# Ledger of designs, part 145: peptides against a protein of PDB entry 5T59

Target 1, 112 residues: chain A of PDB entry 5T59
Amino acid sequence: TTPTMQSTSLLTEHLGYPPISLVDDIINAVNEIMYKCTNAMEKYLMQRNIIGKKDFSDEIKIGTAKLESLLENSVDKNFDKLELYVLRNILSIPSDLLEENRFRLLHHEKLV
Target 2, 90 residues: chain B of PDB entry 5T59
Amino acid sequence: EHIRFQRLVQVCNKALEESIRKLQSWEKIHECFPNYGQTREGIENLTVCQQQVIKLWSNLSRVEFDAIFHERSIEEKLNQLDDLINKARS

## One batch from the design tools (peptide; made by RFdiffusion4, then SolubleMPNN)

Design b2_p24_6_s1 (from b2_p24_6, 8 letters changed)
Fold by OpenDDE base, seed 2:
Structure b2_p24_6_s1 (fold): chain B 112 residues (1-112), chain C 90 residues (1-90), chain A 24 residues (1-24)
Amino acid sequence: as target 1 above (112 residues)
Amino acid sequence: as target 2 above (90 residues)
Amino acid sequence: EVEITEEDKEFLKKRKEERKKKKE
């Protein structure tokens, strides 16, 4: 299930930022890394595109694009799972502590 | 006692490892370059490229994720969260 | 560990859109 507004507020107060901000940082980072990797691969191979008087530039471009697509799909799938897991199980408040009395206690402890 | 940060690290590592798995397959790499990979030089280039990309992936992810965790003070915050929860339950 | 539900997909889609807007 989606985190409650109450949980988000408590965690935001505790963290100093919304929980989704951490997830956004992680996902943005891995996406940037992904494209850096694929770009490096393409550049490396394009510098070595001619073998035995044959130009493989077109094949290299197509091949690297295919690998990029495969990596994108894998990153998307795995980090979708990561996002859900982190928000639900790591950056979460147990249900027993979302009761009014427990909520007050948690807030009080944070302010002390 | 403190479990949340450990789980965060574990799930991040798992996602990174699973994401790069297809690039670790030589067969998958070769399939993308069927004619280039039929040459000796092509095979050598692809081999080096594969190794370098995997290393780059690993190194960049380590550096960037550690930076994020540090900037967000997430280990400390998650440990504190564990402590608060445990205290509330006691 | 479990399969992503349709509700999860909608949530994730919304999150992706939010990230895109954040970068703008």
Scores: peptide ipSAE 0.692, ipTM 0.954, DockQ to the pose 0.557
Fold by OpenDDE base, seed 5:
Formats: sequence, C-alpha cells, structure tokens
Structure b2_p24_6_s1 (fold): chain B 112 residues (1-112), chain C 90 residues (1-90), chain A 24 residues (1-24)
Amino acid sequence: as target 1 above (112 residues)
Amino acid sequence: as target 2 above (90 residues)
Amino acid sequence: EVEITEEDKEFLKKRKEERKKKKE
C-alpha cells in the first residue's frame, strides 16, 4: 500500500528530506547513465560506420535507437519495482511505531 | 539488527543487473544490426561496443549511487531507523 | 519481489510526473 501521511512526516523528519527524494535521485541517476551509455555506443559505432566501401550509418542509427528503447523499457520496469519496494519496505514505519506512545519515542530520540 | 541499508543496496543492484540484461544478449545486439553484423569487422566492433557499454553501465552506476547514498547519509539514517524500531519493540 | 497492480501503476505515473516537475 501507499505510505501514510504520518509515516511520511516521521521519515521526513528523521531523514531530513522526504523519502521520495532519495528515490528520485536514484531514478534520475540511472536515466542519465542510460543515455550516456547509449550515446557512447552510437558514437563508437558511428566512428566505425564504413566497412569496405559500404556506409552503415543509417543502420547504426536505427539499431542504436532500438537498443536504447529496449534499455529504456527495462530500466523503467525494474526501477518502478524498486521505487515501490523502497517506499513500502525500506523507507517505512511499522504500524506499532505509528501509535501515539511510540510516535513520541521517535521524536524524543531525534531531539536527544 | 541493521537490515534496511543492506536491502537498499541489494534491490539497487538487482534493478541495475536486470536492466542491463537485454544488452548482455549477443543475439539481441546482432538483431539490431542485421547487415552490419554480417561483416567480420562489424561483428568485432559490436563485440567491443557491447563489452564497453556494460562496463560503463557498471562503473557509472557504482559511482553515482555511492555518491547519492553518501550525500543522503542513508546508511546512517537507515541504521538509526532500525535501532529505533528495535528499541520500540523491546 | 513486487507485483505491480493497477493502483501501483497509477501511483507510479503520478510519481513520474512529479519527478519531471522537479527538474523544471
């Protein structure tokens, strides 16, 4: 399930930032890395586009675009799962700590 | 005792590994370059390219993710969270 | 480990939009 407002508030206080900020950093980073990789691949092959007397530039551009799409889809799928898992299971507060008395404990420990 | 940060690292690694899985398939690479890959030189270029991309993926992800974890102090924060939860349950 | 439901898809879509806004 989606994290509660209470858990989000507690975690934000504890972390010093909203939990989603960490996830956003991770996803933004991998997307940037993904395009760096595909760009590097295209550049490498385009520098080697002529074999014999045949120019393969068009095929290289199309091929690298296809690979980029495949990678993009895979990244999207796997990091969607990651986002859900992290927010639900790692950056989460157990229900027993969401009770009033336990809530106080968390705040107390933070301030001490 | 401290489990959350370990889990974070594990799921990050899993996501990265599964994401690059398609590029690890030579067959899929070759299918994207059907005529280029029919030449000896083309095959050689694709082979090197595949290896370099996978290495680049691994290196960049390691550096960037470690930087994020450091900037967010996430190991310390998750360990503290584990400790708080354990104390509350004791 | 995670099975994505229709509700999850909606949530993720919202998150993607929010992430895009943060970059702007």
Scores: peptide ipSAE 0.693, ipTM 0.954, DockQ to the pose 0.614
Fold by OpenDDE base, seed 3:
Structure b2_p24_6_s1 (fold): chain B 112 residues (1-112), chain C 90 residues (1-90), chain A 24 residues (1-24)
Amino acid sequence: as target 1 above (112 residues)
Amino acid sequence: as target 2 above (90 residues)
Amino acid sequence: EVEITEEDKEFLKKRKEERKKKKE
């Protein structure tokens, strides 16, 4: 179920911004955090790439990339679910209140 | 009475926790560094790295999400939404 | 507790594109 234009308009008026803006903020934030984490990991290990006589730089790069992919996939999956849930169940107006009479009442109450 | 903001926090926390879960597995970490992890120093480095990443993830997410919620006044707005809905149903 | 459908995937894809544009 996708939010209706009517509900979006009402919520935008109420929030002062479109509901999707909040979701966008959240998802953008977690993505930035994700890459900061993986970048930090790579840098940390690359500063410790030589153990004894062996240089593990290539393995570190490959390994970190694998972990990044793993995390990226997990973030994508979980926050896709989050986005759908938030838009459908949190930032939503019950359908029974979107009827003409109820809609007017809700709008009126907000303006008063 | 007020439920939407609580739900928002819950689902955010759940998403964050589930996202980082695989990195909490030492086995998965080690699998990505099979030869590096065969050395004592490598294991030590990976251990520290794993811990630091998890902490960084937790701290940054908390700070950033709180900032977002504040900037968007989402708790207040969701509470008001709950109130409006409840009033309309009364 | 959300099961993602094909329609949901398309929606999410669109949203991802919109976010990219918004960031620019």
Scores: peptide ipSAE 0.694, ipTM 0.955, DockQ to the pose 0.602
Fold by OpenDDE base, seed 4:
Structure b2_p24_6_s1 (fold): chain B 112 residues (1-112), chain C 90 residues (1-90), chain A 24 residues (1-24)
Amino acid sequence: as target 1 above (112 residues)
Amino acid sequence: as target 2 above (90 residues)
Amino acid sequence: EVEITEEDKEFLKKRKEERKKKKE
């Protein structure tokens, strides 16, 4: 289930930023890392594209693109799961704390 | 006691490990370079490339994620959250 | 751990769009 507005507000107050901001940082980072990895792979192989007078540049470009797609799909799948889990189970407030009395306690503790 | 940050690290590591798993397969690498991988030198290059990419993935992810966690003070904040929850339930 | 539902997919899609806008 999606976090409630109340939960998001409380967590934003606690964190100093919206919970999704952390997730966004993580997702953006892994995407950048992914492309850095694939770029490094392509550059490395392109510097070694000629073997026995045969130029494998085209094959290298196609091959690295395929690997990029493979990695991209895997990253997408796994970090989709991560995003859901983090937002629902880590950056979350249990329902019992969202009750009126517990809510006041949480705010009181933050203001003290 | 303090569990949320530990879980965050765990799920991040799991996602990273699962994401790179297919690139750890030599078969997956080789099939992308069918002719290049038929040469001795090509195989050597692909082998080094595979190893370097995996290492780069691991190193960059560690550095970047640690930086994010630090900048967001997430360990402290999650520990505080755990404490608040535990206190409320006590 | 948990299977992604259709609702989850829509949520994730929205999040991806939001991230794209945020980076711009």
Scores: peptide ipSAE 0.694, ipTM 0.955, DockQ to the pose 0.613

Design b2_p24_6_s2 (from b2_p24_6, 9 letters changed)
Fold by OpenDDE base, seed 2:
Structure b2_p24_6_s2 (fold): chain B 112 residues (1-112), chain C 90 residues (1-90), chain A 24 residues (1-24)
Amino acid sequence: as target 1 above (112 residues)
Amino acid sequence: as target 2 above (90 residues)
Amino acid sequence: EVEVTEEDKKFLEERRKKREEKKK
């Protein structure tokens, strides 16, 4: 399930930022890394595109694009799972602590 | 006692490892370059490229994720969260 | 392990959209 507004507010107060901000940082980072990797691969191979008087530039471009797509799909799948897991199980408040008494405790501890 | 940060690191590593798995397959790499990979030089280039990309993936992810964790003070915050939860349950 | 439901997919898509908009 999606985190409650109460949980989000408590965690935001504790963290100093919304929980989703951490997830966004992680996902943005891995996407940037992904494209850096694929770009490096394409550039490396394009510098070595001619073998035996044959130009493989077109094949290299198509091939690297295919690998990029495969990597994108894998990243999306695995980090979608990560996002859900982190928000539900790591950056979460147990249900027993979402009661009024526990809410006060967490708020009190933050202020002390 | 403190479990949340450890879990965060674990799931991040798992996601990174699972994401790069296809690039670790020589067969998948070769399939994308069927004619290029039929040449000796092509095979050599693809081999080096594959290894370098995997290393780049690992190194960049380590550096960037550590930076994020530091900037967000997430280890400290998650440890504190664990402590608060444990205290509330005591 | 996490099982992704249809509602999860919608949530994730919305988040993805928001991240893209934020970059602009």
Scores: peptide ipSAE 0.660, ipTM 0.952, DockQ to the pose 0.688
Fold by OpenDDE base, seed 4:
Structure b2_p24_6_s2 (fold): chain B 112 residues (1-112), chain C 90 residues (1-90), chain A 24 residues (1-24)
Amino acid sequence: as target 1 above (112 residues)
Amino acid sequence: as target 2 above (90 residues)
Amino acid sequence: EVEVTEEDKKFLEERRKKREEKKK
């Protein structure tokens, strides 16, 4: 299930930022890292593209692109799961606390 | 008593590990370079490349994720959340 | 373990788009 508006508001108040912001940071970071890795791989191999007077540049480019695609798909899949899990189970407020009397507790603690 | 931050770290690590799994497969790497990988030098280069990429992945992710967690004060906030929940249930 | 439903996929896709927009 998707987090409720009230839970999001409460968590935003508690965290000082929307819960989704943390997830966005994580996903943005891993995506950046992913492309850094694939770029490094391509560069490394392109520096070693000639073997026995044969130029493997084309194969290297194609191969690294394939690996990049594989990594992209895997990252997307796994971090999609992460996003859902974090939002639902970590950055979440249990239903028993999503009552008026419980809301007071959260607000009260903030004021202390 | 404090469980949320631990879970966050766990799921992050899991996602990172699962994401890089295919690159950890030599077979997958070799399949992408069928002719290059038939040469001795090619195999050597691919081997080193694979290892370096995996290390780079691990190192960068550790540094960046730790930075995020710090900037967001997420450990403290999640601990506080745990405390609030526990208190409310008491 | 997380089961990703069709609704989840739509949600995730929308989030992905939003992240890309912010990144630009």
Scores: peptide ipSAE 0.662, ipTM 0.953, DockQ to the pose 0.689
Fold by OpenDDE base, seed 5:
Order: C-alpha cells, then sequence, then structure tokens
Structure b2_p24_6_s2 (fold): chain B 112 residues (1-112), chain C 90 residues (1-90), chain A 24 residues (1-24)
C-alpha cells in the first residue's frame, strides 16, 4: 500500500527531505548512467565502423539503439520494484509508531 | 539491530545487477549486430564493448549511489530510524 | 519480493512523469 500522509510527514521531518526524493535521486542517477553506457558503446563501435571494405555504420546505430531499449526496459522494471520496496519497507514507519504516544517520541528525540 | 540501510544497499545492488543482465548475454549482443558480428574484427570489437560497458556500469553506479547516500545522510538517518523503532517497542 | 499491481503501475507512471517534468 501507499505510505500514509502521516508517515510521509514524519519521515520528511526526520530525513530533512521527502522520502521520495531519495528514490528520485537513485532513479535519475541510474538513467544517466544507462545513457552514458550506451553512448560509450555506440561511440566505440562507430570508431570501428569499417571492417575490410564494408561500412557498418547503419547497423551499429540500429544495434546500439536496440540494446539501449533493452537496457531501458530492464532498468524501468527493476527500479520500479525498488521504488515500491524502498517506500513501503525501508522508508516507512510501523503502525505502532504512528500512535499518539509514539509520535511524540519521534518529535521529542529529534529536539533533544 | 540496524537493518534498513543494509536492505537499501542490497536492493540497490540487486536492481543494478538485474538491470545489466541482458547485456551480459553474448547472444543478445550478437543479435543486435548480425552482420557486423559475422566478421572476426566485429566479434572482437563487440567483445570489448560488452566487457567495458559492464565495467562502466558497475563503476559509475558505485560512485553515484555512494554520493547520493552521503549527500542524503541516509545511513545515519536509517540507523536513527531503526533505533527509534526499537526504543519504542522496548 | 515486490509484486507490482495495477494500482502500483499507475502510481509508478505518475512518478515517472513527475521526474521527467522536474528535469525540464
Amino acid sequence: as target 1 above (112 residues)
Amino acid sequence: as target 2 above (90 residues)
Amino acid sequence: EVEVTEEDKKFLEERRKKREEKKK
């Protein structure tokens, strides 16, 4: 299930930022890394596009695009799962701590 | 006792490893370059590319994720969260 | 460990959209 507004508020106070911001950083980073990897591969192969007397530039461009698509799909799938898991199980507050007395404890400990 | 940060690292590593799995397949690589991969030099170039991409993926992810974790102080914050939860349940 | 439901897919898609908008 989606985290409650109460848990989000408490975690934001504790972390100093919304929990989802961490996930966004992670996902943005991996997407950037993915592009760097596929770009590096394309550049490397394009520098080696001629074998014998044949120019493979078109095939290289199409092939690297296909690999990028495959990688993108895999990244999306796996990091979607990561996002859900982190928000639900790592950056989460157990229900017993959402009660009034436990809520106070979190605030008190932060201010002490 | 402190488990949340460990879990974060684990799931990040798992996501990274599973994401790169397709590129670890030589067959998948070769299928994208059917004619280029029929040449000796093409095979050699693709082999180097495959190895370099995987290494680049690993190195960049390590550096970037560590930077994120540091900037967000996430280990400290998650440890504190664990402590608060444990204290509340004691 | 995580089973993605239809509701989860909607949530994730919305988040993806928001991330793209933020980059602009």
Scores: peptide ipSAE 0.660, ipTM 0.952, DockQ to the pose 0.693
Fold by OpenDDE base, seed 1:
Structure b2_p24_6_s2 (fold): chain B 112 residues (1-112), chain C 90 residues (1-90), chain A 24 residues (1-24)
Amino acid sequence: as target 1 above (112 residues)
Amino acid sequence: as target 2 above (90 residues)
Amino acid sequence: EVEVTEEDKKFLEERRKKREEKKK
């Protein structure tokens, strides 16, 4: 399930930033890395596009595009799972602490 | 005692490994370049390209994720969270 | 380990949209 507003508030206070900010950083980073990798691949092969008397530029462009799509889909799938897992199981407050008395305890501990 | 940061690292590594899994398949790479890969030079180029991309993926992800974890002080914060939870349950 | 439901997909899509907007 989606984290509660209470959990988000407590974690934001604890972390100094919203939990989703960490996830956003991670996902943004991997997406940037992904496109750097695919771009490097295309450039590398395009510098080697002629074999003998044949120009494989078109095939390289199509092939690298396919690989980019493949990687993009895989990244999306796996990091979607990561996002859900992190928010639900790592950056989460157990139910036994989601009580008024426990909220005060966490707040008190931070201020002391 | 402290488990959350370890879990974070584990799931990040898993996601990274699973994401690059398909590029580790030579067959998958070759299928994208059917004619290019029928030449000796093409095979050599694709082989080097595949290896370099995988290395680039690994190196960049390590550097960037470590930077994020440091900037967000996430190990310390998650350890503190574990401690708070354990204390509350005691 | 993680089962993605339809509700999860909607959530994730919204998050993706927000990330794109933030980057702009």
Scores: peptide ipSAE 0.662, ipTM 0.953, DockQ to the pose 0.680

Design b2_p24_6_s3 (from b2_p24_6, 8 letters changed)
Fold by OpenDDE base, seed 4:
Structure b2_p24_6_s3 (fold): chain B 112 residues (1-112), chain C 90 residues (1-90), chain A 24 residues (1-24)
Amino acid sequence: as target 1 above (112 residues)
Amino acid sequence: as target 2 above (90 residues)
Amino acid sequence: EVEITEEDKKFLEERRKKREEKKK
């Protein structure tokens, strides 16, 4: 299920930002980290591209690209799951709190 | 009592761990460098590279995620949310 | 633990698109 507008509004009020913003920060961060890692790998190996008078630069570039793709796919899959989980189970308000009495309590507590 | 932030940390760690799992496979690393990895020096370089990348992944993710959590005050906010929920259910 | 439906995929794709736009 997808979070309701009411839940989003309440959580935004509580957090001071939309819940999705946190997820976006996380995903943006991991993507940046991913490319930093693959870039570091390529640079490291490219500094060591000559072995026995053979130049492995092309193979290194191709190989690093393959690993990047593998990592990219894995990151996408796992953080897609993370995004859904966080939004549905962590940054969520139980249905009972969305009822009028509980809703009032939530707002009242915020105003204090 | 407070469970949401713990779960957030857990799911983040799980996602990070699962994401890097393929790079932890020497077989997958080696097959990407079939000729390079047939040399002694190549194997050594790939070994070090693999270790460093995994380490970099872990370190950067820790630093960046902690920074995000701090900037968003997410532990406090999630604890408050837990408290509100618990109070409402009591 | 998390089953991704087709609806979820669409949602995630939209979010991905929005993140890319925001980064620009």
Scores: peptide ipSAE 0.671, ipTM 0.953, DockQ to the pose 0.696
Fold by OpenDDE base, seed 1:
Structure b2_p24_6_s3 (fold): chain B 112 residues (1-112), chain C 90 residues (1-90), chain A 24 residues (1-24)
Amino acid sequence: as target 1 above (112 residues)
Amino acid sequence: as target 2 above (90 residues)
Amino acid sequence: EVEITEEDKKFLEERRKKREEKKK
């Protein structure tokens, strides 16, 4: 389930930033890394595109694009799972602490 | 006692490992370069490329994720969260 | 470990969209 507004508020106060911001940082980072990797791959192979008398530039471009797509799909899938897990199980407040009395306790503990 | 940060690291590593697993398959890489990979030199180039990209993936992810965790003070914050939860339940 | 529902997919897509917008 989606985190509650109350949980988000408490965590934001605790963290100093919204929980989703951490997830966004992680996902943005991995996406950047992904494209750096695929770009490096393409450049490396394109510098080695001629073997003998044959020019494999077209094959390299197509092949690299396929690998990029493959990696992109895998990243999306795995980090979608990560996003949900982090928000639900790591950056979360147990239900027993979301009760009014416990809510006050957490707020009080932070302010004192 | 402190479990959340450990879990965060674990799931990050798992996601990274699962993501790069596709590129760890030589067969899959070779299939993308069917003619290029039929040459000795092509195989050598693809082999080096595969190794280098995996290393780059690993190194960059380590550096960037550590930077994020530091900037967000997430270990400290998650430890504090664990402590708060444990205290509340005691 | 994590089973993604249709609701989850919609949520994730919205988040993806927001991240893209923020980057621009």
Scores: peptide ipSAE 0.671, ipTM 0.953, DockQ to the pose 0.689
Fold by OpenDDE base, seed 2:
Structure b2_p24_6_s3 (fold): chain B 112 residues (1-112), chain C 90 residues (1-90), chain A 24 residues (1-24)
Amino acid sequence: as target 1 above (112 residues)
Amino acid sequence: as target 2 above (90 residues)
Amino acid sequence: EVEITEEDKKFLEERRKKREEKKK
């Protein structure tokens, strides 16, 4: 279930930013890291593309692309799960606190 | 008492570990370079490459995630959230 | 563990799209 507008508002006030922003930072970071890794791999192997008078440049390019795709799929899968888990279970307010009197407590504590 | 930040770290580590698992498989690496991996030099290069990529993945993720957590003050904020919840339930 | 539903998939896709747009 997607977080409610109410919980998002309360958490945004508490955090100083929308909860989704943290998740976006995490996912953007891992994607950047992923491509840095695959790029490094390709460059490393392309510097070593000739062995025994044979040029393996094409195979290296194709192989690296395949590994990148595999990594992308795995990253997407695992961090999709992470996104849902974080938003539902970590950056969340229990239902028993999503009452009018409880909202005041959270707001009051922040202001004090 | 404080559980949310610990859980955040745990799920981040789990996602990172699960994501890199396929690259930890030598068989999977070799399958992508079938002819290159039939040479001695190719095997050596792939071995070094695999190790370096895994290390790079680990190091970059540690540095970047720690930076995010710091910039967002997430440990403090999650601890405060735990405290608020516990207080509200008291 | 998290089981991803069809609703979850739509949500995640929307978020992915928004992240891409934000980078531009």
Scores: peptide ipSAE 0.670, ipTM 0.953, DockQ to the pose 0.685
Fold by OpenDDE base, seed 5:
Structure b2_p24_6_s3 (fold): chain B 112 residues (1-112), chain C 90 residues (1-90), chain A 24 residues (1-24)
Amino acid sequence: as target 1 above (112 residues)
Amino acid sequence: as target 2 above (90 residues)
Amino acid sequence: EVEITEEDKKFLEERRKKREEKKK
């Protein structure tokens, strides 16, 4: 289930930022890393595009694009799962502590 | 007793490992460069390229994720969260 | 371990859109 407004508010207060901000940082980072990797691959191979008398520039461009797509799809799938897991199971408040008395206690303990 | 940060690290590592899995396949790499990979030099270049990309992926992810965790103070915050939850249940 | 429902897909897509908009 999606985190409640109460849990989000409580966690935001505790963390000093919304829980989704951490996830956004992680996902943005891995996407940046992904494109750095694929760019490095393309640049490396394009510097070695001629073998003998043949120019493989077109094949390299197409091939690296395919690998980029492959990696992008894998990153999206795995980090979608990560996002849901982190928000639901790590950056979450157990349901028994979201009841009125327990919620107030947790909030009070943080502020005192 | 502190479990949330450990879980965060674990799921991050798992996501990173699973994401790069397909690029670890030489067969998949070679299939993207069918003619280039038929040459000796092409095979050598692809081999080095594959190894370098995997290393770059690993190194950059480690550095960047550690930086994020530090900037967000997430280990401390998750440990505190564990403590608060445990205290509330006691 | 995580089963992604249709609602989850919608949520994730919205988050992806927001991240892209923030970068621009």
Scores: peptide ipSAE 0.669, ipTM 0.953, DockQ to the pose 0.716

